Peptides against a protein of PDB entry 5JNO. Designs and how they scored, part 24

Target 1, 112 residues: chain A of PDB entry 5JNO
Amino acid sequence: MVAKFQPPPEYQLTAAELKQIVDQSLSGGDLACRLLVQLFPELFSDVDFSRGCSACGFAAKRKLESLHLQLIRNYVEVYYPSVKDTAVWQAECLPQLNDFFSRFWAQREMED

## One batch from the design tools (peptide; aimed at target 1 E17 V37 P41)

Design b1_p20_7 (made by RFdiffusion4)
Pose (drawn by RFdiffusion4):
Structure b1_p20_7 (pose): chain A 97 residues (1-46, 62-112), chain P 20 residues (1-20)
Amino acid sequence: MVAKFQPPPEYQLTAAELKQIVDQSLSGGDLACRLLVQLFPELFSDRKLESLHLQLIRNYVEVYYPSVKDTAVWQAECLPQLNDFFSRFWAQREMED
Amino acid sequence: SSWSLEETKAAIAEAEAWKA
């Protein structure tokens, strides 16, 4: 309807790059976590799992798991897994010391 | 994803190197 959306260059993946991540993914949720690591490593250094970031991940995930276009599927599978992956990463870091 | 902290850190390092 309205416009062409493209992510910033630093978050743009080629089709080849996307296919490779997918090939290693066990599920839509795993794909989503792998995409979080690839696209947003700054989120893991010294939360900001904010809406624009999550939507970008969802857009990539939908290329190969089109049922994720259903918000209920996104919320049932991918979104809890992303939040739990992120929570676990940070708790693990907290506990190192 | 059931990655360990070490595995996650390794993947993050790879992603940073890839973006460099």

Design b1_p20_7_s1 (made by RFdiffusion4, then SolubleMPNN; from b1_p20_7, 8 letters changed)
Fold by OpenDDE base, seed 2:
Structure b1_p20_7_s1 (fold): chain B 112 residues (1-112), chain A 20 residues (1-20)
Amino acid sequence: as target 1 above (112 residues)
Amino acid sequence: MNLSLEEIKALIEEALAKKA
């Protein structure tokens, strides 16, 4: 059989942590957004780690990448198996994730 | 979506605190 996907250690949630997030969630899409924040809080930071750093030059990009979405979907599937259907994932979760992320940065840019 | 911007900010702060 195909091996179970194993998230990197920095993105590994315990059963208790995941359950807490699920208990706070109203839907699969809502859960996805909450997981986005919990797993990747750095995507919501204005801190540019590359600014003033000649050694690293690395900065977090303000975009959702395929790996982010895959990790989130894996966790959502645990409690909302319907998102295993790509059509459901694309209709209910992806738009909410994109809107959630975009709303945050749109507001931040307006405040600057 | 059921989260306001204020709720989003609170969740972000909580998440950052957990990683600190």
Scores: peptide ipSAE 0.436, ipTM 0.891, DockQ to the pose 0.702
OpenDDE base, seeds 1, 3, 4, 5: peptide ipSAE 0.434, 0.420, 0.426, 0.426; ipTM 0.890, 0.885, 0.888, 0.889

Design b1_p20_7_s2 (made by RFdiffusion4, then SolubleMPNN; from b1_p20_7, 7 letters changed)
Fold by OpenDDE base, seed 5:
Structure b1_p20_7_s2 (fold): chain B 112 residues (1-112), chain A 20 residues (1-20)
Amino acid sequence: as target 1 above (112 residues)
Amino acid sequence: MNWSLEEIEAAIAQAKAKKA
């Protein structure tokens, strides 16, 4: 029996909170993007921490890490079990997450 | 995904406030 994933306390959503987000979502991919915003609002901060990559000059805050994606996927699976299939996750959710995150920063950089 | 920038920013602000 596969153990249920337990996210860190700082990223734990109650059933009611998750349901509220789901009710606002149009699809699994949309849900993933909403979860990204709700779970990790710090990733959308304008503060470029210089402590990031000294070689590339890009702050780590502007990258979706494996932990972020895994946490999001675990919550999405609750209401969209099909994303348990890696192929479905990579086709339906990952592109939307990456596009959403990239477009956000592209738009913000144009305004600044 | 058809979120406006304003909608995204509002959601981010709400999320930050919740985690404060």
Scores: peptide ipSAE 0.545, ipTM 0.923, DockQ to the pose 0.789
OpenDDE base, seeds 1, 2, 3, 4: peptide ipSAE 0.544, 0.544, 0.534, 0.542; ipTM 0.923, 0.924, 0.921, 0.923

Design b1_p20_7_s3 (made by RFdiffusion4, then SolubleMPNN; from b1_p20_7, 8 letters changed)
Fold by OpenDDE base, seed 2:
Formats: structure tokens, C-alpha cells, sequence
Structure b1_p20_7_s3 (fold): chain B 112 residues (1-112), chain A 20 residues (1-20)
């Protein structure tokens, strides 16, 4: 059997934490969005890490990367095993994640 | 899901506080 995926310590949720998020979720897609916020709140930050550094040019990444999506999917699968099917993941979760993330930034940019 | 922007922002702040 393939070893269970082990997330990095900073992205490891306890059973109680995950259960709490699940209890608040209406669907697998909703759970995915809630996990996005809980695991990667920094993706929603306006913090410019290049502040004070004129040479590094580093800017916070405002995009969902494969690692983010993989971690989220692993947790969603615990309570929604159907997302193990890539077609289900792409139909039910990915669009909601992308829409959720893009809507957030679109609204924030319009208000600024 | 039907989260308002306010609800999302509150959740983000809570998550940031937990991580800090």
C-alpha cells in the first residue's frame, strides 16, 4: 500500500480541527474553500514582504499552487471520498476554490 | 457556499491569529 500523504507540520490539522471545519461545511467544495482559508490564510494577505527590502523584489504570491491544492484535496478526501476521482475533484472542488479565491481579490481590489 | 466578504475576512483573521 502507498504510504499516507504526510503534510508539512505547519499544515497539519488535528482530527478535532478538521472535524470542526467539516461540521461548518455544506459540501466538499465548501469544505475545500474553508480549508483554503484555514491552511493558507497568508494567500489572502496584502502584506508586501518586499517592504523594507529594495533589492529582493519579493512579493507575496497570490495564486493557488499545486501543493496548496494537493493538501486541500487530501483533507477533503477524508470526509468526501468521491473527490479521489479526479473528474469529481475538477467538477466539484476546483471551480469553487478558484472562484472563491478570485472573488475575494476582485472584491478587495475594487474597494481599494 | 454563500459567504459574505465580511465572513471571509473574519475567518482569515482568525486563521492568521491561530497560526501566529
Amino acid sequence: as target 1 above (112 residues)
Amino acid sequence: MDWSLEEIEAAIQAALAKKA
Scores: peptide ipSAE 0.618, ipTM 0.938, DockQ to the pose 0.803
OpenDDE base, seeds 1, 3, 4, 5: peptide ipSAE 0.614, 0.605, 0.614, 0.608; ipTM 0.937, 0.935, 0.937, 0.935; seed 1 fails the geometry check

Design b1_p20_7_s4 (made by RFdiffusion4, then SolubleMPNN; from b1_p20_7, 6 letters changed)
Fold by OpenDDE base, seed 1:
Structure b1_p20_7_s4 (fold): chain B 112 residues (1-112), chain A 20 residues (1-20)
Amino acid sequence: as target 1 above (112 residues)
Amino acid sequence: MNWSLEEIKAAIEEAKARKA
């Protein structure tokens, strides 16, 4: 038995908050990108606001980690249940997320 | 999705403000 994934408190959206994001979204992939911005604005900063490892000092910066993706997928599937299928998630949402995130940083680098 | 960099930046700042 696998325990149900429970979002940390700082990443819990109410139904009203999620609906607001959904109302602005055009597709599951678009919703995923909007959730990325809303849930993890720290990933778009030059400074990593996440707690680093106190023992080794390692901190993942400017990366979409598995937990980030899992959280996004959990919310997307509320309105797009087809993403429960891993193949659909990998075809419709993951590429959109990766492209969106990569394009953001590429554009930022071009400004400097 | 076709957000400009400025639109993304604005959305990020709004998100940060809501989460603060």
Scores: peptide ipSAE 0.541, ipTM 0.925, DockQ to the pose 0.840
OpenDDE base, seeds 2, 3, 4, 5: peptide ipSAE 0.548, 0.537, 0.537, 0.544; ipTM 0.926, 0.923, 0.923, 0.925; seeds 2, 3, 5 fail the geometry check

Design b1_p20_8 (made by RFdiffusion4)
Pose (drawn by RFdiffusion4):
Structure b1_p20_8 (pose): chain A 97 residues (1-46, 62-112), chain P 20 residues (1-20)
Amino acid sequence: MVAKFQPPPEYQLTAAELKQIVDQSLSGGDLACRLLVQLFPELFSDRKLESLHLQLIRNYVEVYYPSVKDTAVWQAECLPQLNDFFSRFWAQREMED
Amino acid sequence: MPTTDQIQELLDFLDSWNAE
């Protein structure tokens, strides 16, 4: 309806890059976590799992799991798994010391 | 988009986490 949306260049994946991540993914949630690592490594260094970031991941995930266009599927499968992956990463880091 | 050492460590972490 309104405009062409494209992510910033630093977050743009090629179709080939997206296909490769998908090929290694066990599920839509795993794909979502792998995309979080590839697209946003700055989120893991010294939370900001904020809405624009999550929507970008969802947009990529929907290319191969179109049922994720249903917000209930996104909330039931991918979103908990992303938040739990992120929480676990940071707790693991907190505990190193 | 290249895979850096940091990205690789995070992916290894993710694989370990899924194995639980």

Design b1_p20_8_s1 (made by RFdiffusion4, then SolubleMPNN; from b1_p20_8, 10 letters changed)
Fold by OpenDDE base, seed 3:
Structure b1_p20_8_s1 (fold): chain B 112 residues (1-112), chain A 20 residues (1-20)
Amino acid sequence: as target 1 above (112 residues)
Amino acid sequence: MPITPEQAELLEFLDQYLSE
């Protein structure tokens, strides 16, 4: 059996916290973006964070890494089981995540 | 659990994005 992905301690959500985010979401893609904001606010900072995860040593720049996406997907799957299908994840959630993230930085760079 | 001011602004940006 494949081991479950374990989020770093700083990125763990309780059931109540996740439910609160879900209550504000209208779709799996919406939920994914809200989870991005909740879990990884440092990815939206101009301040370069060297070590985003002290537990796993993961570091990111202005990029959504596979580890970020895997963690978000794991939470989305709780309320939107259809994203367990990779095709659904790639069609409904991943494009919106990338577009939202890209638009944020595009706007920030225009203000520089 | 509490939303930081920075996260609140990000959520406002998200709402703007979703309304387009």
Scores: peptide ipSAE 0.663, ipTM 0.946, DockQ to the pose 0.832
OpenDDE base, seeds 1, 2, 4, 5: peptide ipSAE 0.660, 0.661, 0.661, 0.663; ipTM 0.945, 0.946, 0.946, 0.946

Design b1_p20_8_s2 (made by RFdiffusion4, then SolubleMPNN; from b1_p20_8, 10 letters changed)
Fold by OpenDDE base, seed 4:
Structure b1_p20_8_s2 (fold): chain B 112 residues (1-112), chain A 20 residues (1-20)
Amino acid sequence: as target 1 above (112 residues)
Amino acid sequence: MPITPEQKELLEFLDAYLSE
């Protein structure tokens, strides 16, 4: 039996919370970026962090890891089922996530 | 999940990014 992926408690969004983010989003890629901010604000900090759930593992500083992307994709799929197709995910969401994240840190490095 | 001031700044950065 295939087990459904369950987000750790700190990354569990209710339907209402997700809907609120969706209502602010104009596309799947936009939604993905907003989810990144909402779910993983610690990735935008210079402070070292550990997740409250051991199942989350340790996130590499300033890197979008597989777990982050998986969680985001799972939520995006709720409203954009097409991202279940890896090609669509890699064309519509992943580039924006990486670009947004990279630009943030590029800017921060210029300010430091 | 309340939006923190830090997250607000991130969302502002995102909005600027999306407007390009």
Scores: peptide ipSAE 0.667, ipTM 0.946, DockQ to the pose 0.848
OpenDDE base, seeds 1, 2, 3, 5: peptide ipSAE 0.664, 0.664, 0.665, 0.667; ipTM 0.946, 0.946, 0.946, 0.946

Design b1_p20_8_s3 (made by RFdiffusion4, then SolubleMPNN; from b1_p20_8, 8 letters changed)
Fold by OpenDDE base, seed 3:
Structure b1_p20_8_s3 (fold): chain B 112 residues (1-112), chain A 20 residues (1-20)
Amino acid sequence: as target 1 above (112 residues)
Amino acid sequence: MPITPEQQALLDFLDAYLAE
């Protein structure tokens, strides 16, 4: 059997914290982007490497990696169970996450 | 869980992005 995904303690949200983010969201894709900001603000810093999981030593570059996406998806599924379907996740959430993240860094590059 | 000033700036950017 495969163990249930356990987020690192710094990325653990309570039900109340998640609900607060959901209340500010208008869609699953919107929620995904808000979770990205709430959970991984370090990915938006101008530092080359961002500390991810301190417990496992995972370190990420300036990109959205599988661990980030899986963690976000796990929380999105709580209120948008349709994203359990990979096709829905890839059509509604992933494009918005990638576009939002890319636009941020594209703008920062222009402000050099 | 308080939102930092940096996170709020990111959320403002997100809102602007969503408004396009």
Scores: peptide ipSAE 0.678, ipTM 0.948, DockQ to the pose 0.848
OpenDDE base, seeds 1, 2, 4, 5: peptide ipSAE 0.676, 0.674, 0.676, 0.676; ipTM 0.948, 0.947, 0.948, 0.948

Design b1_p20_8_s4 (made by RFdiffusion4, then SolubleMPNN; from b1_p20_8, 11 letters changed)
Fold by OpenDDE base, seed 1:
Structure b1_p20_8_s4 (fold): chain B 112 residues (1-112), chain A 20 residues (1-20)
Amino acid sequence: as target 1 above (112 residues)
Amino acid sequence: MEITEEQRELLAFLDEYLSE
């Protein structure tokens, strides 16, 4: 049996914190986007971490990785149990997450 | 829950996005 997924300590939300975000959300997709902003603000940063260290070759990626999406989904399903179904997650939440994230960076790139 | 200035701007952008 696969154990229940536990978020890393740095991404733990209390029940009160999650409830506050839920109260501001109008749908599961809305909640997912708000969780993205609250949990992973660093994904929206223009800072190039390789700028200070050319030798290490590290570069920040503007991409939603599997871990990010899994963490968001875990919190969304607390109030929207239907997203436990992968088909529902992929139809209602995942497209909106990707669209929101992509639009942010598209707009920022046009302003550069 | 305390949010940063960056997060405030992101939430404003999100609200604009969701209003479309």
Scores: peptide ipSAE 0.641, ipTM 0.940, DockQ to the pose 0.724
OpenDDE base, seeds 2, 3, 4, 5: peptide ipSAE 0.632, 0.631, 0.636, 0.634; ipTM 0.938, 0.937, 0.939, 0.939

## One batch from the design tools (peptide; aimed at target 1 Q24)

Design b1_p21_1 (made by RFdiffusion4)
Pose (drawn by RFdiffusion4):
Structure b1_p21_1 (pose): chain A 97 residues (1-46, 62-112), chain P 21 residues (1-21)
Amino acid sequence: MVAKFQPPPEYQLTAAELKQIVDQSLSGGDLACRLLVQLFPELFSDRKLESLHLQLIRNYVEVYYPSVKDTAVWQAECLPQLNDFFSRFWAQREMED
Amino acid sequence: VREEAREKALETLEEMNEEAS
């Protein structure tokens, strides 16, 4: 309806790059976590799993898991897994010391 | 720094997948 949305260049993936990540993904949730690592490594250094970031991940995930267009599917499968992956990463880091 | 953080995040994801298997 309104406009063409494109992510910033630093978060743009080629179709080839997206296909490769998908090929390694076990599920939609796993894909979502792999995309979080590839797209936003700055989120893992010294939370900001904020809405624009999550929507970008969702947009990529929907190319191969179109049922994720249903917000209930996103909330049931991908979103908990992303938050738990992120929580676990940071707790693991906290506990190193 | 971001590459090391990426490796650690990937290690966490693989540990979670092994546990789920």

Design b1_p21_1_s1 (made by RFdiffusion4, then SolubleMPNN; from b1_p21_1, 11 letters changed)
Fold by OpenDDE base, seed 5:
Structure b1_p21_1_s1 (fold): chain B 112 residues (1-112), chain A 21 residues (1-21)
Amino acid sequence: as target 1 above (112 residues)
Amino acid sequence: SLEEARARALAVLDEMLAEQA
């Protein structure tokens, strides 16, 4: 038996919340990006919420780390089981996430 | 605020998706 994914309490989405995001998504890659925004809005903020935070364990300021991606992937798998295949995850979701995140901060830099 | 950050992020996402369509 495979254990059911149980995210940390601070990153838990209810079934209704997840469903709402899914309904707004056009693909697994799109869903991944929307989950990124929903779960980790601090990554899109000018405020460094990780500064002085010893509990979060994150060292990166404006970087997608493995833990972020792992949590997102687990939620995406609920509605897109194919991403359980690493090749599918790397082809369909990771490029979208990276492009989206990079694009966001590139635009923010141009606005300054 | 985090709410404002989400709004800005989603706006960028929508633009990206529109270009890919």
Scores: peptide ipSAE 0.720, ipTM 0.955, DockQ to the pose 0.901
OpenDDE base, seeds 1, 2, 3, 4: peptide ipSAE 0.719, 0.718, 0.717, 0.717; ipTM 0.955, 0.955, 0.955, 0.955

Design b1_p21_1_s2 (made by RFdiffusion4, then SolubleMPNN; from b1_p21_1, 9 letters changed)
Fold by OpenDDE base, seed 5:
Structure b1_p21_1_s2 (fold): chain B 112 residues (1-112), chain A 21 residues (1-21)
Amino acid sequence: as target 1 above (112 residues)
Amino acid sequence: SLEEAKERALAVLEEMQQEAA
């Protein structure tokens, strides 16, 4: 039997929401980037969440962590099954995610 | 706000798409 991945409730997308993002996407790599924005908008915020959340002790880092990437990959796999292959994920999606994320913050630094 | 952050992020993504096309 094959079990489906179930993300934490805070990162759950409905089928309709995911489809909407897919419809806007040009490729699996592009979909990955759009999912990054949708699932983790805090990674693109200037707000220091570590200051605001004394209760949880969570410090928001401007870094793509393994959990972020795994959740994104799981959603991308729904419409692009080929990314189940690690080599495909590393060639088609991961570089685009890193380039996008790096470019975003590089641009923000130039605006300061 | 988070919504503003999303909008800025998507704008950057769209710029990248246009440059790659």
Scores: peptide ipSAE 0.719, ipTM 0.953, DockQ to the pose 0.902
OpenDDE base, seeds 1, 2, 3, 4: peptide ipSAE 0.717, 0.718, 0.718, 0.716; ipTM 0.953, 0.953, 0.953, 0.953

Design b1_p21_1_s3 (made by RFdiffusion4, then SolubleMPNN; from b1_p21_1, 11 letters changed)
Fold by OpenDDE base, seed 5:
Parts: C-alpha cells; sequence; structure tokens
Structure b1_p21_1_s3 (fold): chain B 112 residues (1-112), chain A 21 residues (1-21)
C-alpha cells in the first residue's frame, strides 16, 4: 500500500489551489518557488514574528529550513514525480529555491 | 502585511524567471 503525505492543517492546499499554482508555473523549480511564497509568506515579511509571538514561542528565521523544503517537495511531487529522486530535487528545485530566496533578501537590503 | 510581502516575492520571482528565459 502507498500512503500519501498529509501536511499540517495550516499548510494544507486544496487540489484547486495547487492546480492554480501549477498553471502559473513553468517548471518544477518554478512551482517550488511559488509554493514557497504561498505556504510561507512570513519568510518574506519584515515583521519580526519571533518577538511578537508569546503564544507559540516560534522564532521565525529568514532561512529555508528542512521542514519548509520537505513540505514544498511533497506538493511538487504531485505534478513532477521525478523530484522523488533526491538527485533531481537537488538539481532542479533546491538551487532555484535558494537562489530565489537569496535574491529576494538581497534586493530588500539594497532598498534600505 | 503578508499580502504585500507575497506580492513583492512574486515580483522578484518573475524577474528571476525573465532573466533565465
Amino acid sequence: as target 1 above (112 residues)
Amino acid sequence: SLAEARKRALEVLDEMLAEQA
């Protein structure tokens, strides 16, 4: 039997929502980046969530963590099964994610 | 806001994709 990954409720996308993002994507790497924005908009915010959230105690870092990447990969696999291969994920998606994320904050630093 | 952050992020993504095309 094959079990499907079920993300936490706060990161759950409907089939329609995922399809909409896919329709806007040019590749698996592009899809990964768009999913990053959709699932984790807080990573692109200037708001310090770490200091403001006394309830959860979670420190929001401007860093792509393993949990972020795993959740994104799981969604990308739905439409690009080849990323189930770690080598493909590391060649096609991971570099795009890192480049995109770094570019974003580099641009923000230049605007300050 | 998060909405504004998302918008800015997507703009950067579009620029990155345009350079790769």
Scores: peptide ipSAE 0.718, ipTM 0.954, DockQ to the pose 0.896
OpenDDE base, seeds 1, 2, 3, 4: peptide ipSAE 0.716, 0.717, 0.717, 0.714; ipTM 0.954, 0.954, 0.954, 0.954

Design b1_p21_1_s4 (made by RFdiffusion4, then SolubleMPNN; from b1_p21_1, 11 letters changed)
Fold by OpenDDE base, seed 5:
Order: sequence, then C-alpha cells, then structure tokens
Structure b1_p21_1_s4 (fold): chain B 112 residues (1-112), chain A 21 residues (1-21)
Amino acid sequence: as target 1 above (112 residues)
Amino acid sequence: SLEEAKQRALEVLDEMQAERA
C-alpha cells in the first residue's frame, strides 16, 4: 500500500484549490512552478517575514530548499504520477523550478 | 504585499512557458 501524503497544516491544499492550479498548468513542470508560487509566496517577496517572527528569528535564504521541493513534488504526483520516478522529476520538474526561480530574481535584480 | 509578489511571479512564469512552447 502507498503511504498517504500529509503536508504540514500551513501547506495543505484542498482538492478544489489543487484542481484550480492543475487547470491552469500546461505540464507537470508548469504545475510544479505554479505550486511553488501558491505554497511559498514568501520566496517571491521583498518583505522579510522573519522579522515579525519572535519564535525563531531565522531568515530563510532566497533559494529552493529540500522541504519546498518535496512538498511540491508530493502534490505534483497527485496528477502526474510519473514524477514518482526520480529521473522524471529531475528531468521535467527540477529544471523548470530552478529556471523559474532564478529568472524571477534575476529580473528583480535588473529592476532594482 | 504577498499578493503582488504572487502576481509578479506568475507573470514571469507565463513568459517563461511561452518561450518553452
């Protein structure tokens, strides 16, 4: 039996929310990028949200971390089971995620 | 705001995907 994915509460998407994102997506890689935006909008913001957190005081770097990627992959697998294969994930999704994230901040750098 | 950041991100994504198509 396959273990059911259980994300942390702050990263839970309803079936309807996930469906909406899927409907906007052109591929598994595109879905991954859209999930990145929806699940972790703070990665695209200039606002330092850690300054408001008295619990840890840790400021995350502007990079895609293992936790981000794993959560995204788990959701992508719901509609694109092929990404369960690590080779497929690394060929179809990871390059797009990295390209998208890098392009975003490169563009912002030029505007600043 | 976060919403503005999301919108900017999605615009970049759409441009990127248009190039890949």
Scores: peptide ipSAE 0.727, ipTM 0.956, DockQ to the pose 0.850
OpenDDE base, seeds 1, 2, 3, 4: peptide ipSAE 0.727, 0.727, 0.726, 0.724; ipTM 0.956, 0.956, 0.956, 0.956

Design b1_p21_2 (made by RFdiffusion4)
Pose (drawn by RFdiffusion4):
Structure b1_p21_2 (pose): chain A 97 residues (1-46, 62-112), chain P 21 residues (1-21)
Amino acid sequence: MVAKFQPPPEYQLTAAELKQIVDQSLSGGDLACRLLVQLFPELFSDRKLESLHLQLIRNYVEVYYPSVKDTAVWQAECLPQLNDFFSRFWAQREMED
Amino acid sequence: SHSEELDESHQTLIDELLEQL
């Protein structure tokens, strides 16, 4: 209806790049976690899993898992997995020392 | 089994991220 949305260049993936990540993904939630790692490595260095970031990931995930357009599917599969992946990463880092 | 595979996949990704720090 309103406009063309495109992510910033640094978060733009080619169709080829997206297909490769998908090919390695075990599920929609795994794809979502792999996309978090590829798109936002700055989130893992010295939380900000904020809405714009999550929506960008969801947009990519929907190309191959269109049922994720249903918010209930997003909330049931992908979103818990992303938050638990992120929580686990940071707890593991906390515990290194 | 599928849940274990997903856990292992996420753990591998986490390990790789921690090694890059």

Design b1_p21_2_s1 (made by RFdiffusion4, then SolubleMPNN; from b1_p21_2, 13 letters changed)
Fold by OpenDDE base, seed 2:
Structure b1_p21_2_s1 (fold): chain B 112 residues (1-112), chain A 21 residues (1-21)
Amino acid sequence: as target 1 above (112 residues)
Amino acid sequence: SRAAEEEAAFQALIEELREME
């Protein structure tokens, strides 16, 4: 049996928190992007951890991982059950997440 | 267990959200 996915405690939202985000969202894709920012602020951090240790070669990963996406999808699914369909998820949410994330860093690069 | 508590918390969230709808 595959273990049921559960968010880690640090990524567990309350009903009120999720409701607030939903109320601010215009669509499932928008909700996904807002969840991305709220759940994983570290992905948007300007902190360069590699600067702290050039010898170890540690580089902060600025990529959306499957775990991030799965967690976001789980919350989006609560209010937009259509994203249970992978095709809908890939059409409505994933492109927006990717575009938002990519544009964020592209803009940050231009501002630096 | 921690895992059981996390599962319960998540389920409680879902139930609470349903009640809010």
Scores: peptide ipSAE 0.147, ipTM 0.707, DockQ to the pose 0.021
OpenDDE base, seeds 1, 3, 4, 5: peptide ipSAE 0.148, 0.126, 0.146, 0.146; ipTM 0.714, 0.691, 0.707, 0.708; seed 1 fails the geometry check

Design b1_p21_2_s2 (made by RFdiffusion4, then SolubleMPNN; from b1_p21_2, 14 letters changed)
Fold by OpenDDE base, seed 5:
Structure b1_p21_2_s2 (fold): chain B 112 residues (1-112), chain A 21 residues (1-21)
Amino acid sequence: as target 1 above (112 residues)
Amino acid sequence: SMAEQEEAAFEALIQEQLEME
């Protein structure tokens, strides 16, 4: 049995919010990328958090982590149940997420 | 805003992807 998806409060989307993102999406992979931006804006921030956090000294890495991907997948499954299949998730969503994220920061690097 | 910048960047990347297909 699959455990019920319960996202942390800061990553919880209402049905209306999710519907709006879905309406803008062309595919499951596109939806995944849009969810990435909406759920985790901190991954796209130019703010150097290492300068602001003198207490821990840890700089947040601008990398996609397992938790990010799992949360995105759970939401994508609502409208694209086929991504419950790992093969579909790996073929349709993961490459697009990685490509989008990498290209985003590559573009920002050129602007710096 | 940051949200607007991210959305604009996203749309640009999607357009680029569509053009490559």
Scores: peptide ipSAE 0.072, ipTM 0.696, DockQ to the pose 0.087
OpenDDE base, seeds 1, 2, 3, 4: peptide ipSAE 0.067, 0.064, 0.048, 0.069; ipTM 0.691, 0.651, 0.670, 0.695

Design b1_p21_2_s3 (made by RFdiffusion4, then SolubleMPNN; from b1_p21_2, 14 letters changed)
Fold by OpenDDE base, seed 2:
Structure b1_p21_2_s3 (fold): chain B 112 residues (1-112), chain A 21 residues (1-21)
Amino acid sequence: as target 1 above (112 residues)
Amino acid sequence: SAAEREEQAFEALIQAQLESL
């Protein structure tokens, strides 16, 4: 038996929280993007925040890592079981996540 | 508020992504 994946406490959503996000979502890809924002707001931190804190040495990481994607996928699967298929995940969710994330930062970079 | 503006920006990006499909 494979143990069910349990997110770290900081990334644990209640059933009510997840349902709320799902209710706002139009598709699995949309849900994935909304989960990205809700679970990992630190990935959207301002450029000036990282540059402004020279004392703490904090470096903003502006990349989607495998762990981020896996966590999102686990939640998406609850309401869109089809994403258990890697091909569906790669076609319906991953491109939307990457595009959403890239567009966010592209817009911010244009403002600099 | 700043939070509301950020939320609107996210929603706009999400909607734009959906419309581009």
Scores: peptide ipSAE 0.147, ipTM 0.765, DockQ to the pose 0.129
OpenDDE base, seeds 1, 3, 4, 5: peptide ipSAE 0.142, 0.141, 0.145, 0.145; ipTM 0.763, 0.762, 0.772, 0.774

Design b1_p21_2_s4 (made by RFdiffusion4, then SolubleMPNN; from b1_p21_2, 15 letters changed)
Fold by OpenDDE base, seed 1:
Structure b1_p21_2_s4 (fold): chain B 112 residues (1-112), chain A 21 residues (1-21)
Amino acid sequence: as target 1 above (112 residues)
Amino acid sequence: SMAAQEQAAFDALIQEQREML
């Protein structure tokens, strides 16, 4: 048996917290974007990790990874069970998430 | 505060996304 996925403690929302976000959401895609901001504020940080360490050669990457998307989808499914279908998730939520994330960084680059 | 300013920016971004629906 595959155990039910449990998010790490830092990404665990209470029922009340999730309901508050849902009450502010207009759709499953909108809910997904709100969850992205609430769960992963570090993905929107302007902190340059390479600025403090020229010797390590590390460059911080800002990417939406599969783990981020999976966590968001788990919460969206609670109120929008249709996203359990991968085709629905890929058509209704993923494009909105990717567009939202890319627009954020594109706008920030233009404002510099 | 810096935290309040960042939250306001996020809220504005969310509102922009909602208008695109």
Scores: peptide ipSAE 0.135, ipTM 0.747, DockQ to the pose 0.104
OpenDDE base, seeds 2, 3, 4, 5: peptide ipSAE 0.124, 0.122, 0.145, 0.132; ipTM 0.737, 0.731, 0.757, 0.743; seed 4 fails the geometry check

Design b1_p21_3 (made by RFdiffusion4)
Pose (drawn by RFdiffusion4):
Structure b1_p21_3 (pose): chain A 97 residues (1-46, 62-112), chain P 21 residues (1-21)
Amino acid sequence: MVAKFQPPPEYQLTAAELKQIVDQSLSGGDLACRLLVQLFPELFSDRKLESLHLQLIRNYVEVYYPSVKDTAVWQAECLPQLNDFFSRFWAQREMED
Amino acid sequence: SVFDEARERALETLEEMNEES
């Protein structure tokens, strides 16, 4: 309807880059976690799993798991897994010391 | 770099979670 949306260049993946991540992904949720690592490594250094970031990941995930266009599928599969991956990463870091 | 190291740590965490599944 309204406009062409493109992510900033630093978050743009080629189709080849996206296909490669998908090939290694075990599931839609795993794909979502791998995309979080590839697209947003600054989120893991010294939470900001904020809405624009999650939507960008969802947009990529939907290319290969179109059922993720259903918000219930996104919320049932991908979103909990992203949040638990992120929580676990940070707890692991907290516990190193 | 800092973000490369963060990326490697995040991937290690993801692989550990996949092994437990």

